# Peptides against a protein of PDB entry 5YCA: the designs that were tried, part 4

Target 1, 132 residues: chain A of PDB entry 5YCA
Amino acid sequence: RSLPAERNPLYKDDTLDHTPLIPKCRAQVIEFPDGPATFVRLKCTNPESKVPHFLMRMAKDSSISATSMFRSAFPKATQEEEDLEMRWIRDNLNPIEDKRVAGLWVPPADALALAKDYSMTPFINALLEASS

## One batch from the design tools (peptide; aimed at target 1 Q28 K43 F54)

Design b1_p14_1 (made by RFdiffusion4)
Pose (drawn by RFdiffusion4):
Structure b1_p14_1 (pose): chain A 132 residues (1-132), chain P 14 residues (1-14)
Amino acid sequence: as target 1 above (132 residues)
Amino acid sequence: SAPMTLEELAAKFE
């Protein structure tokens, strides 16, 4: 499939061990109407533009926001490109919708498949292994 | 009700 032409330089090496990234993750409880949910997040900063994005994980089922991954991976992505990619995820992987939180959320295996596509493997590995 | 956006969730993280 086509993907945005440019990638976040933070992701120039998909093979680095992820041990140092785990402690950079944070668990956080967020209140919703019914009620609290726990997330794990990793802040990822583009080393060139310095623009940060959060990678997001739901602690209950370890679902990963594919939307958060995409937005972090492709700085100049158009809305059309994002729409195309979310459609591809729906058609080829196993996402879930949570009424409470927007975006496409995928199980760990699907998140890792996308991480390979986006060259984000060490970061997703760290997010998945971090304490909740 | 609308779901919380990623931007809104990120704001809570900060």
Fold by OpenDDE base, seed 1:
Structure b1_p14_1 (fold): chain B 132 residues (1-132), chain A 14 residues (1-14)
Amino acid sequence: as target 1 above (132 residues)
Amino acid sequence: SAPMTLEELAAKFE
């Protein structure tokens, strides 16, 4: 597969220590028609554009929003590029399509695989280790 | 009902 050419400069170094990011994560209970669910999020601001994106984890099963990862990593990606990547995820990983929140959600191991591809490893490690 | 969008979820975070 091919990924978009331009990546969020926030993710220029995939090797950084993730532990300083852990306390930046926040948990929140969100109400849905079928009941409450807790999400852990990490606000990631593009240092160039100053546009923030939240990386998101469902607390219950630690699923991570792959869609949010992609959108944060590739701020100039087209919808077609996103669609192609989501297709790749469906074909190669183990995503779920949650009834409550759109996009593809992936288990922790898959999230870390994507994080490596997107150069987001510290951020996903922090998100996974944060308390809920 | 249709799932909430990621943008809608993000808007709920305080």
Scores: peptide ipSAE 0.751, ipTM 0.954, DockQ to the pose 0.901
OpenDDE base, seeds 2, 3, 4, 5: peptide ipSAE 0.750, 0.749, 0.750, 0.750; ipTM 0.954, 0.954, 0.954, 0.954

Design b1_p14_1_s1 (made by RFdiffusion4, then SolubleMPNN; from b1_p14_1, 5 letters changed)
Fold by OpenDDE base, seed 2:
Structure b1_p14_1_s1 (fold): chain B 132 residues (1-132), chain A 14 residues (1-14)
Amino acid sequence: as target 1 above (132 residues)
Amino acid sequence: MAPLSLEELEALFE
């Protein structure tokens, strides 16, 4: 697969210590038609554009939004590039499609695999370790 | 029902 050429400069260093990011994560209960669900999210602001994106985890099963990861990592990605990556995820990882929230959600191990590809390892480690 | 978009979910985060 081919990932987009330009990456969010927030993710320039995949080797940084993740622990300072843990307290920046927040848990929140969201009400859905079928009942409440808790999400843990981490606000990630592109230092150049100043546009924030949230990385997010479902508290119940620790699934991470792969789609949100992609969108945060690649701010100039086309829809075609996103679609291509989501297809790759379907074919190579173990995503779920949740009835409550759109996009592909992946288990922790898959999220960390994607994080390596997207240079987001510290952020995903923090998101996974944060309390819910 | 249709799922929330990711944008809609983000809008709910405080």
Scores: peptide ipSAE 0.736, ipTM 0.949, DockQ to the pose 0.881
OpenDDE base, seeds 1, 3, 4, 5: peptide ipSAE 0.734, 0.735, 0.733, 0.733; ipTM 0.949, 0.949, 0.948, 0.948

Design b1_p14_1_s2 (made by RFdiffusion4, then SolubleMPNN; from b1_p14_1, 5 letters changed)
Fold by OpenDDE base, seed 1:
Structure b1_p14_1_s2 (fold): chain B 132 residues (1-132), chain A 14 residues (1-14)
Amino acid sequence: as target 1 above (132 residues)
Amino acid sequence: MAPMSLEELEELFE
């Protein structure tokens, strides 16, 4: 598959220690029509553009938003590029389409696989280790 | 009911 050419400079080094990011994660209860759900999120600000994105985990089953990962990693990606990657995820990983929140959500192991591809490993490790 | 968008969810985060 082909990933977008430009990556968020926040993710320039995939080998960094993730532990300093753990306390930056926050849990929040969100109300939905069918009831509340807790999300753990990590605010990730592109140091160049200053545009923030949230990486997010569903507390209940630890699913991670792959779509949010992609959007954070590739701030200049086209919709076509996103669609292509989401199709790849559907074909190669184990995503779910949640009834409450849009996009593809993937289990922890898949999230870490994507994190490697997107150079986001420290951030996803922190997100997975944070308390809910 | 249709899922909330990721953008909408992000707007709810503190």
Scores: peptide ipSAE 0.744, ipTM 0.950, DockQ to the pose 0.891
OpenDDE base, seeds 2, 3, 4, 5: peptide ipSAE 0.743, 0.744, 0.743, 0.742; ipTM 0.950, 0.950, 0.950, 0.950

Design b1_p14_1_s3 (made by RFdiffusion4, then SolubleMPNN; from b1_p14_1 with A10E K12L)
Fold by OpenDDE base, seed 1:
Structure b1_p14_1_s3 (fold): chain B 132 residues (1-132), chain A 14 residues (1-14)
Amino acid sequence: as target 1 above (132 residues)
Amino acid sequence: SAPMTLEELEALFE
């Protein structure tokens, strides 16, 4: 598959130690019509554009938003590029389309696979290890 | 009901 050409410079080095990022993660309870759900999130600011994105994990089952990962990694991606990647995820990984929050949510192993592709491994490791 | 968008969720994060 093809990924967008330009990547968020925040993710220039996939080999960095993730542990300093763990305390940067925050847990928050969000109220939904069917009840509360806790999310663990990591604020990731593009150093060039200064635009932040949150990487996010559902605390209960550790599902991670693949869509948010993609949007953070590829800030200049077209909608078509996103759609193609989401289709690839559907066809090759094990995403869940959650009824509470849009986008594709993937289990930890899939998130780490995507993280490698997007050069986000330290950030996803931190997000997975953070407490809820 | 329709799911919350990711943008809407991000807006709720403190």
Scores: peptide ipSAE 0.748, ipTM 0.953, DockQ to the pose 0.897
OpenDDE base, seeds 2, 3, 4, 5: peptide ipSAE 0.747, 0.747, 0.747, 0.746; ipTM 0.953, 0.953, 0.953, 0.953

Design b1_p14_1_s4 (made by RFdiffusion4, then SolubleMPNN; from b1_p14_1 with E8Q A10E K12L)
Fold by OpenDDE base, seed 1:
Formats: structure tokens, C-alpha cells, sequence
Structure b1_p14_1_s4 (fold): chain B 132 residues (1-132), chain A 14 residues (1-14)
């Protein structure tokens, strides 16, 4: 598959130690019509544009927003590029389309696979290890 | 009901 050409410079090095990022993660309870849900999130600011995105994990089952990963990694991606990647995820990984929050949510192993592709491994490792 | 967008969720994060 093809990924967008330009990547968020925040993710220039996929080999960095993730542990310093763990304390940067935060847990927050969000209220939904069917009840509360806790999310663990990591604020990731593009050093060039200064635009932040949150990487996010559902605390209960550790599902991670693949859509948010993609949007953070590829800030100049077109909607078509996003759609193609989301289709690839549907066809090749094990995403869940959650009724509470939009986008594709993937289990930890899939998130780490995507993280490798997007050069986000330290950030996803930290997000997965953070407490809720 | 429709799911919350990711943008909406991000807006709630403190």
C-alpha cells in the first residue's frame, strides 16, 4: 500500500526510548449516552505547524484510534488517502468501529503494527503502557 | 445515535 509522502516531523525517529513519554499520557473519563468511558491520551504537537493531535486509547480494552494515528502522522494527507488507508486497515487488521466514537479502533498488536508503518512506535508504546 | 467524531472527542480532552 501507499502512504502519504509527508510525515509529521515529530515522528522522525521510530527508535527512540518511549519511557519518557509515559508520564505525558493522561487519563480522562468521558461521558457518553450509554455511560462513562475512560480514555488515555497523549498530546502530540507537530513541531512545524504547532498543531496538536491526541493519540488515544480506550482504557477498558486498550483499543487505539488508528484514524487519529494516521491523522497525526500524515497532517497533509487527503481525505482520499485516509479513506484508502482505513480500507487497508479493515482488510488487513482487526479494527472495531465503535458506536461511541468514530474512526477505526484497533487492538494493541495492530496499533503497534501501524506504529511501525507510521514511525510512531515510541508514542504508541508509551500510550499502551500508561496507567488509566 | 451517531458516534462522536474524533475532533469532538479531542475537544473534550483537558
Amino acid sequence: as target 1 above (132 residues)
Amino acid sequence: SAPMTLEQLEALFE
Scores: peptide ipSAE 0.746, ipTM 0.953, DockQ to the pose 0.897
OpenDDE base, seeds 2, 3, 4, 5: peptide ipSAE 0.746, 0.746, 0.746, 0.745; ipTM 0.953, 0.953, 0.953, 0.952

Design b1_p14_2 (made by RFdiffusion4)
Pose (drawn by RFdiffusion4):
Structure b1_p14_2 (pose): chain A 132 residues (1-132), chain P 14 residues (1-14)
Amino acid sequence: as target 1 above (132 residues)
Amino acid sequence: SAPMTLEELAERME
């Protein structure tokens, strides 16, 4: 599949061990109407533009926001490119919708498949292994 | 009711 032409330089090496990234993750409890949910997040900063994005994980089922991954991976992605990629995820992987939080959420295996596609493997590995 | 956006969720986390 086509992907945005440019990638976040933070992701120039898919093979680095992820041990140092785990402690950078944070668990957070967020209140919703019914009621609290726990997330794990990793703040990822583009080393060139210094623009940050969060990678997001739901602690209950370890679902990963594929939307957060995409937005972090491709700085100049158009809305059309994002729409195309979310359609591809729906058609080829196993996402879930949560009424409470927007975006496409995928199980760990699917998150890792996308991480390889986006060259984000160490970061998703760290997000998945972090304490909740 | 609408779902919380990722931007809004990030704001709560910050």
Fold by OpenDDE base, seed 3:
Structure b1_p14_2 (fold): chain B 132 residues (1-132), chain A 14 residues (1-14)
Amino acid sequence: as target 1 above (132 residues)
Amino acid sequence: SAPMTLEELAERME
């Protein structure tokens, strides 16, 4: 498949140690119509544009928002490019569409596969290891 | 009941 040409320079080096990122993650309880749920987020700021994006994890089952990953990795991508990647994920991985929060959510193994493709491995490892 | 957007979720976690 094809991915957008311009990637967030935050992810220029996929080999960095992830452990310093773990304490930067934050857990928070969010209220929904069917009850509360805890999420873990990692704020990722583009060092050039200074625009932040939040990577999201469901605390209970460790599902990661693939949509949040894509938007952080490819900040200049069009909606069409996002839709094409989400369709690829739907066809090739094991995503779920959660009734509480929009976008595609993938299990940890799939998140790490995407992280390799997007050069985000340290950030996803940190998000998965963070306490909730 | 429509799902919350990722943007809305991010706002609540700031």
Scores: peptide ipSAE 0.712, ipTM 0.947, DockQ to the pose 0.935
OpenDDE base, seeds 1, 2, 4, 5: peptide ipSAE 0.709, 0.711, 0.711, 0.711; ipTM 0.946, 0.946, 0.946, 0.946

Design b1_p14_2_s1 (made by RFdiffusion4, then SolubleMPNN; from b1_p14_2, 9 letters changed)
Fold by OpenDDE base, seed 3:
Structure b1_p14_2_s1 (fold): chain B 132 residues (1-132), chain A 14 residues (1-14)
Amino acid sequence: as target 1 above (132 residues)
Amino acid sequence: APPLSLDELEALIE
C-alpha cells in the first residue's frame, strides 16, 4: 500500500520513550443509547499546524481508533487515501466497526502494527498503558 | 441511531 507522502512532524521519531506520554492520557465516560462506555484519549497536536487530534482507545477492550491514528499521522491525506488505507486495514488486520462510534477500531496488536507504519509507536504505547 | 462520527466523539471530550 501507499501511505500519504506528508506525515505529521509530531511523529518524526518512532523510537522515543513513551512513558512521559502516559500521564497525558485522560479517561472519560461517554453515554450512549445502549449505556455508558469509557474512552481513553491522548491529545496530539501537530507542532507545525497546531491542529490537535485525539488518539482514542475504548477502555473495555482496548480497541484503538485506526481512523484517528491515520488522520493524525497524515494531516494532508485525501479522503481517497484514507479510504485506501482503511480498506488495507480491513484486508490485513482485525478491525471492528462499532455501532456506537464511527471509523475502524483495531485491537492493541494491530494498533501497534499501524503505529510502526505511521511512526506513532510511543503514542500508541502510552495510550494502551494509560489507566481508565 | 447512527454511530457518532469521530468529530462528534471528540466534541464530547472534556
Scores: peptide ipSAE 0.496, ipTM 0.898, DockQ to the pose 0.860
OpenDDE base, seeds 1, 2, 4, 5: peptide ipSAE 0.493, 0.493, 0.492, 0.490; ipTM 0.898, 0.898, 0.898, 0.897

Design b1_p14_2_s2 (made by RFdiffusion4, then SolubleMPNN; from b1_p14_2, 7 letters changed)
Fold by OpenDDE base, seed 2:
Structure b1_p14_2_s2 (fold): chain B 132 residues (1-132), chain A 14 residues (1-14)
Amino acid sequence: as target 1 above (132 residues)
Amino acid sequence: SPPLSLEELEALIE
């Protein structure tokens, strides 16, 4: 697969210590038609554009939004590039599609695999370790 | 009911 050429400069170093990011995560209960669900989120702001994206984890099964990861990592990606990556994820990883929220959600191991590809390992480690 | 978009989900975050 071919990932977008330009990456969010927030993710320039994949080797940073993730622990300082853990207390930046927040848990929140969201009400859905079929009941409440808890999400853990980490606000990630592009240091150049100042545009934020939230990385998100479902508390119950620790699924991570791959779509949010992609959008945060590749702010100039086209819809076609996103679609291609989501198809790759479907074909190569173990995503779920939740009835309540859009996008592809992947289990922790898959999220960490994507994090390596997107150079955002510290952020995903923090998101996974944060309390819910 | 359709699922919330990621944008809508983010909008619900305080």
Scores: peptide ipSAE 0.500, ipTM 0.902, DockQ to the pose 0.898
OpenDDE base, seeds 1, 3, 4, 5: peptide ipSAE 0.497, 0.498, 0.495, 0.498; ipTM 0.901, 0.901, 0.901, 0.900

Design b1_p14_2_s3 (made by RFdiffusion4, then SolubleMPNN; from b1_p14_2, 8 letters changed)
Fold by OpenDDE base, seed 1:
Parts: sequence; C-alpha cells; structure tokens
Structure b1_p14_2_s3 (fold): chain B 132 residues (1-132), chain A 14 residues (1-14)
Amino acid sequence: as target 1 above (132 residues)
Amino acid sequence: MAPLSLDELEALFE
C-alpha cells in the first residue's frame, strides 16, 4: 500500500526508548449516553506546525485509535489518502468501529503493526504501557 | 446516537 509522502517530524526515529513517554500519558473518564469510558491519551505535538494531536487508547480493551495515529503521523494527508488507509486496515487488520467514538480502533498487536509502518513505535508502546 | 468524532473527543481531553 501507499502512505502519504510527508510524515510528522515528531516520528523521525522509530527506535527511541519509549519509557520516558509513559508518564506523559494521562487517563480521563469521558461520559457517554450508555455510560462512562476511560481513555488513556498521549499528547503529540508536531514540532513544525505546533499542532497537537492525541494518541488514544480505550482503557477497557486497550483498543487504540488507528485513525488518530494516521492523522498524527501524516498531518498533510488528504481525505482520500486517509480513506484508502482505513480501507486497508479494514481489509488486513482487526479493527473495531465503536458506536461511541468514530474512526477505526485496533487491538494492541495491530496498533504496533501500524506504529511500525508510521514510525510511531515508541509512542504506541508508551500508550499501551501507561496506567489507566 | 451518532458516535463522537475524534476531534470532538480530543476537545474534551484536559
């Protein structure tokens, strides 16, 4: 598959130690019509644009927003590029479309596979290891 | 009820 040409410079090095990022993660309870849900999130600021995005994990089942990963990794991606990647995820991984929050949510193993593709491994490792 | 968008969810994070 093809990924967008320009990547967030925050993710220039996929080999960095993730442990310093763990304490940067935060847990928050969000209220939904069907009840509360806890999210663990990591604020990731693009050093060039200064625009932040949150990487996010559902605490209950450790699902991670693949859509948020993509948007953070590829800040200049077109909607078409996002749609194509989301389709690839549907066809090749095991995403969940949650009724409470939009986008594709993937289990930890899939998140780490995507992280490798997007050069986000330290950030996803930290997000997965953080407490809720 | 429609799902909360990711942008809307991010806006809720403190």
Scores: peptide ipSAE 0.737, ipTM 0.949, DockQ to the pose 0.865
OpenDDE base, seeds 2, 3, 4, 5: peptide ipSAE 0.736, 0.735, 0.736, 0.734; ipTM 0.949, 0.949, 0.949, 0.948

Design b1_p14_2_s4 (made by RFdiffusion4, then SolubleMPNN; from b1_p14_2, 6 letters changed)
Fold by OpenDDE base, seed 1:
Structure b1_p14_2_s4 (fold): chain B 132 residues (1-132), chain A 14 residues (1-14)
Amino acid sequence: as target 1 above (132 residues)
Amino acid sequence: SAPMSLDELEALFE
């Protein structure tokens, strides 16, 4: 597959220690029509644009938003590029389409696979290890 | 009912 050419400079180094990011994660309860759900989120600010984006994990099953990962990693991606990547995820990983929140959500192992592709491993490791 | 968008969810985060 082909990923967008420009990547968020925040993710320039995939090999950094993730532990300093763990305390940056925050748990938050969100109310939905069918009841509350807890999300663990990590605010990731693009150092160039200064635009923040949240990576997010469902506390209940540790699913991580692959769509949010993609959008954070590739801030200048077109909708077509996103659609192509989401299709790849559907075909190659094990995503779920949650009833409460849009986009593709993937289990931890898949999230880490994507993190490697997007150069986001420290951030996803931190997100997975953070308390809820 | 339709799922909440990611943008909408992100807007709720403090």
Scores: peptide ipSAE 0.759, ipTM 0.955, DockQ to the pose 0.872
OpenDDE base, seeds 2, 3, 4, 5: peptide ipSAE 0.759, 0.759, 0.758, 0.757; ipTM 0.955, 0.955, 0.955, 0.955

## One batch from the design tools (peptide; aimed at target 1 F54 R100)

Design b1_p15_1 (made by RFdiffusion4)
Pose (drawn by RFdiffusion4):
Structure b1_p15_1 (pose): chain A 132 residues (1-132), chain P 15 residues (1-15)
Amino acid sequence: as target 1 above (132 residues)
Amino acid sequence: DAELTEANEKLYEDD
């Protein structure tokens, strides 16, 4: 599939061990109407533009926001490119919708498949292994 | 709806 032409330089090496990234993750309890949910997040900063994005994980089922991954991976992505990619995820992977949180959420295996596509493997590995 | 919007905003903010 086509993907946005440019990638976040933070992701120039998909093979680095992830041990140092785990402690950079944070667990956070967020209140919703029914009620609290726990998330694990990793702040990822583009080393060139310094623009940060959060990678998100739901602690209950370890679902990963594919939307969050995409937005971190491709700085100049158009809305059309994002829409195309979310359609591809729906058609080829196993996402879930949660009424409470927007975006496409995928199980760990699907998140890792996308991480390879986006060259984000060490970061998703760290997000998945972090304490909740 | 407002509560969901506020909770969602918190996910992508610094503490």
Fold by OpenDDE base, seed 1:
Structure b1_p15_1 (fold): chain B 132 residues (1-132), chain A 15 residues (1-15)
Amino acid sequence: as target 1 above (132 residues)
Amino acid sequence: DAELTEANEKLYEDD
C-alpha cells in the first residue's frame, strides 16, 4: 500500500511516553437507535495547522476508528488515498462493522498495528488505556 | 468508503 507522503507533525515521534495523554481523553455517551453507547475521545491538534481531530474508541469493546486515525495522521490525504488505505485494512486486518457509526473500526491489536504505521503509538495507547 | 459525517456530528463536537 501507499500511505500519503505528508504526516501530521503531531506524530513526529512514535516513542513518546503515552501516560501524559491519558488524562486528556474524555468519555462521551451518545444515544443511538439501539441504545446509548460510550465512546472515549482524544483531541489531537495539528500543531502546524491548528486543526483538531478526535481519535475515537468504543468503550465497550475498545474498537478504534481507523478512519479517525488516518484523517488525523494524514491531513492532506486525498479521498482516493483514504479509500485505498481503508481497503487495505479490510483485506489485511480484522475490522468490525457497526452500523450505528460511520467509518472503519478495528480492534485494539489492529489499531496498534496501524498506529505503528502512522507513528501514532503513544496516542493510541493512551486512548486504549483511558477509563470510560 | 463512508465519510465520518455521523461521527463528526456526535463524536467530533468540541467542548
Scores: peptide ipSAE 0.136, ipTM 0.738, DockQ to the pose 0.398
OpenDDE base, seeds 2, 3, 4, 5: peptide ipSAE 0.037, 0.039, 0.038, 0.117; ipTM 0.680, 0.672, 0.670, 0.741; seed 4 fails the geometry check

Design b1_p15_1_s1 (made by RFdiffusion4, then SolubleMPNN; from b1_p15_1, 9 letters changed)
Fold by OpenDDE base, seed 1:
Structure b1_p15_1_s1 (fold): chain B 132 residues (1-132), chain A 15 residues (1-15)
Amino acid sequence: as target 1 above (132 residues)
Amino acid sequence: SEAIEEAQRKLYEEP
């Protein structure tokens, strides 16, 4: 697969210590028609453009929004590039199906695999380790 | 649904 050429400068170093990011995560209870669900969110601001994205984890099963990861990692990606990556995720990883949430969500192991590809490992580790 | 859309909106905005 082909990932977008330009990556968010926030993710320039995949070897950073993730522990300082843990306290920056925030739990949020969101009401859905079938009941409340807790999400852990990490605000990730592109240091160059100043555009923020939220990385997101479902507290209950630790599923991570792959779509949010992609959009944060690749700020200049086209819709076609996103569609191709989401298709690759469907074909090669184990995304869950949850009609309550938009985008593709993947289990922790898959999220970490994507994090390696997107150079986001510290951020996903922090998101997974944060309390809810 | 509208309720789901509202919930989803909250996931992508500043709390």
Scores: peptide ipSAE 0.378, ipTM 0.880, DockQ to the pose 0.941
OpenDDE base, seeds 2, 3, 4, 5: peptide ipSAE 0.378, 0.371, 0.376, 0.374; ipTM 0.880, 0.878, 0.879, 0.879

Design b1_p15_1_s2 (made by RFdiffusion4, then SolubleMPNN; from b1_p15_1, 5 letters changed)
Fold by OpenDDE base, seed 1:
Structure b1_p15_1_s2 (fold): chain B 132 residues (1-132), chain A 15 residues (1-15)
Amino acid sequence: as target 1 above (132 residues)
Amino acid sequence: SAALEEAQKKLYEDD
């Protein structure tokens, strides 16, 4: 598959130690109509544009928002490019269905696979290891 | 629902 040409310079090095990012993650309890759910969020700011995106994990099952990953990694992606990637994820990975959240969310193993593709491995490792 | 939308707003807002 093809990914957008320009990537967030925040992710220029996929080999960095993830441990310093762990304490930057924040747990957040959100009250949904059917009850509370805890999410872990990591604020990722594009060092050039200064635009932040939040990487997000459901605390309970560690599902991670693939949509947030994509949008953070590819700030200049078109809607068409996003749609194509989301379709690829649906066809090739194991996204979960959750009416509470927007976009596609995937299990940890799938998130790490995407992280490798998007050069976000340290950030996803930190997100997965952070406490909730 | 409105309640769901409010929850989602909290989920995706900047802290």
Scores: peptide ipSAE 0.631, ipTM 0.931, DockQ to the pose 0.835
OpenDDE base, seeds 2, 3, 4, 5: peptide ipSAE 0.628, 0.626, 0.629, 0.626; ipTM 0.931, 0.930, 0.930, 0.930

Design b1_p15_1_s3 (made by RFdiffusion4, then SolubleMPNN; from b1_p15_1, 8 letters changed)
Fold by OpenDDE base, seed 5:
Structure b1_p15_1_s3 (fold): chain B 132 residues (1-132), chain A 15 residues (1-15)
Amino acid sequence: as target 1 above (132 residues)
Amino acid sequence: SEQLAKAQAQLYEDD
């Protein structure tokens, strides 16, 4: 597959220690029709543009929003490029379906595979290790 | 913000 050419400079180094990012994560209880669910979120700000995105994890099963990862990693991506990547994920990984939330969500192992592709491994490791 | 995080859970496109 072909990923967008320009990546968020926040992710220039995939080898950074993730532990300083863990306390930056925040747990949030969100109300849904069938009851509350806890999410863990990590605010990721592009150091050049100053535009923030939140990486999202479902606390209970550690599913992570691939959509949030892609949008954070590729700030200049078109909707067509996003659609292409999401189709690739559906065809090659193991996304889950949750009618309560939008976007494409993947299990931890798939999230880490995507993190390697997007050069954001420290951020996904921190998100996965954070308390809920 | 909290509002943004809550909105992101509901605003992303999936099919």
Scores: peptide ipSAE 0.047, ipTM 0.728, DockQ to the pose 0.095
OpenDDE base, seeds 1, 2, 3, 4: peptide ipSAE 0.042, 0.045, 0.043, 0.043; ipTM 0.711, 0.736, 0.725, 0.728

Design b1_p15_1_s4 (made by RFdiffusion4, then SolubleMPNN; from b1_p15_1, 5 letters changed)
Fold by OpenDDE base, seed 5:
Order: structure tokens, then sequence, then C-alpha cells
Structure b1_p15_1_s4 (fold): chain B 132 residues (1-132), chain A 15 residues (1-15)
């Protein structure tokens, strides 16, 4: 598959120690019509554009928003590029559908696979390790 | 629903 050419400079080093990112994660309980659900979020700000994106985990099953990962990693991606990647994820990984949330969500192992592709492994490790 | 919309607002907005 073809990923966008330009990546968020925040993710220039995939080998960083993830532990300093853990306390930057924030857990929040959100009330949905069918009951509460806890999410863990990590605010990731592009150091050039100063635009923030939130990486997101469902606390209960550790599903990670692949859409949020993609949008954070590729700030200049077109909608077509995003659509192609989301289709690739559907075809090659194990995404879940959840009517409560937008975008495509994947289990931890898939999230880590994507993190490697997007050069954001420390951030996903921190997100997965954070308390909820 | 209104509750779902509010939940999603909380989930996706900057804190």
Amino acid sequence: as target 1 above (132 residues)
Amino acid sequence: SAQLEEAQRKLYEDD
C-alpha cells in the first residue's frame, strides 16, 4: 500500500522510550445512551503546525482508533489517501465497528502494527500502558 | 440522540 509522503515530525523517531508519555495520557468516562465507557486519550501536537490530534483507546477492550493514528501521522493526507488506508485496514487487519464512536478501531496488536508503519510506536505503547 | 451527540462531543473535543 501507499502511505502519504509527508509525516508528522512528532513521529520522526520510532525508538523513543515510551514511558515519559504514559502520564500524559488522560482517562475519561463518557456517558453513552447504553451506559458509560472509559476512554484513554493522548494529545499529540504537530510541532510545526501546532495542530493537536488525540490518540484514542477504549479502556475496556484496548481498541485503538486507527483513524486518529492516521490523521495524526499524516497531516497533509487527502481524504482519498485516508479512505485507501482504511480499506487496507479492513482487508488486512481486524477492525471493529462500534456505533458509539467514529472512524475505524483496531485491537492492540493491529494498532502496534500500524504504529510501526506510521513510526509512532512509543505513543501507542504509552496509550496501551496508561491506567484507566 | 442528544446524549450520543454530547458523548461524542466530549470524546473528540480538546480538553
Scores: peptide ipSAE 0.638, ipTM 0.933, DockQ to the pose 0.813
OpenDDE base, seeds 1, 2, 3, 4: peptide ipSAE 0.636, 0.637, 0.634, 0.635; ipTM 0.932, 0.933, 0.932, 0.932

Design b1_p15_2 (made by RFdiffusion4)
Pose (drawn by RFdiffusion4):
Structure b1_p15_2 (pose): chain A 132 residues (1-132), chain P 15 residues (1-15)
Amino acid sequence: as target 1 above (132 residues)
Amino acid sequence: DEALDEAQHKLFFED
């Protein structure tokens, strides 16, 4: 599939061990109407533009926001490119919708498949292994 | 709806 032409330089090496990234993750409890949910997040900063994005994980089922991954991976992505990629995820992977949180959420295996596509493997590895 | 917006804003955009 086509993907946005440019990638976040933070992701120039998919093979680095992820041990140092785990302690950079944070668990956070967020209140919703019914009620609290726990998330794990990793702040990822583009080393060139310095623009940060959060990678998100839901602690209950370890679902990963594919939307969060995409937005961190591709700085100049158009809305059309994002729409195309979310359609591809729906058609080829196993996402879930949570009524409470927007975006496409995928199980760990699917998140890792996308991480390979986006060259984000060490970061998703760290997010998945972090304490909740 | 407002409560969900606020929770999501906190989740995705605050340190």
Fold by OpenDDE base, seed 3:
Structure b1_p15_2 (fold): chain B 132 residues (1-132), chain A 15 residues (1-15)
Amino acid sequence: as target 1 above (132 residues)
Amino acid sequence: DEALDEAQHKLFFED
């Protein structure tokens, strides 16, 4: 598959220590029609554009939003490029279905595989290890 | 403030 050419400079080094990012994560309870659910989020700011994106994890089963990862990693991606990557994820990984949330969500092992592809490993490790 | 931005909330959650 072909990923977008330009990547968020925040992710220039995939080998950095993730532990300083853990306390930067925050939990948030969101009300849905069938009851509340807790999410863990990590604010990631592009150092050039200064635009922030939140990486997101469902606290209960640790599913992570692949859509949020992609949009943070590739700030200049087209909708067509995003659609192609989401189709690849559906065909090759194990996305979950949850009618309460938009975007494509994947289990922890798949999130780490994507993190390697997007050069986001420290950030996804921190998100997965943070308390809820 | 590190709460979810309203625009991002609308993108990733129903409602």
Scores: peptide ipSAE 0.041, ipTM 0.685, DockQ to the pose 0.104
OpenDDE base, seeds 1, 2, 4, 5: peptide ipSAE 0.038, 0.037, 0.037, 0.037; ipTM 0.674, 0.670, 0.670, 0.670

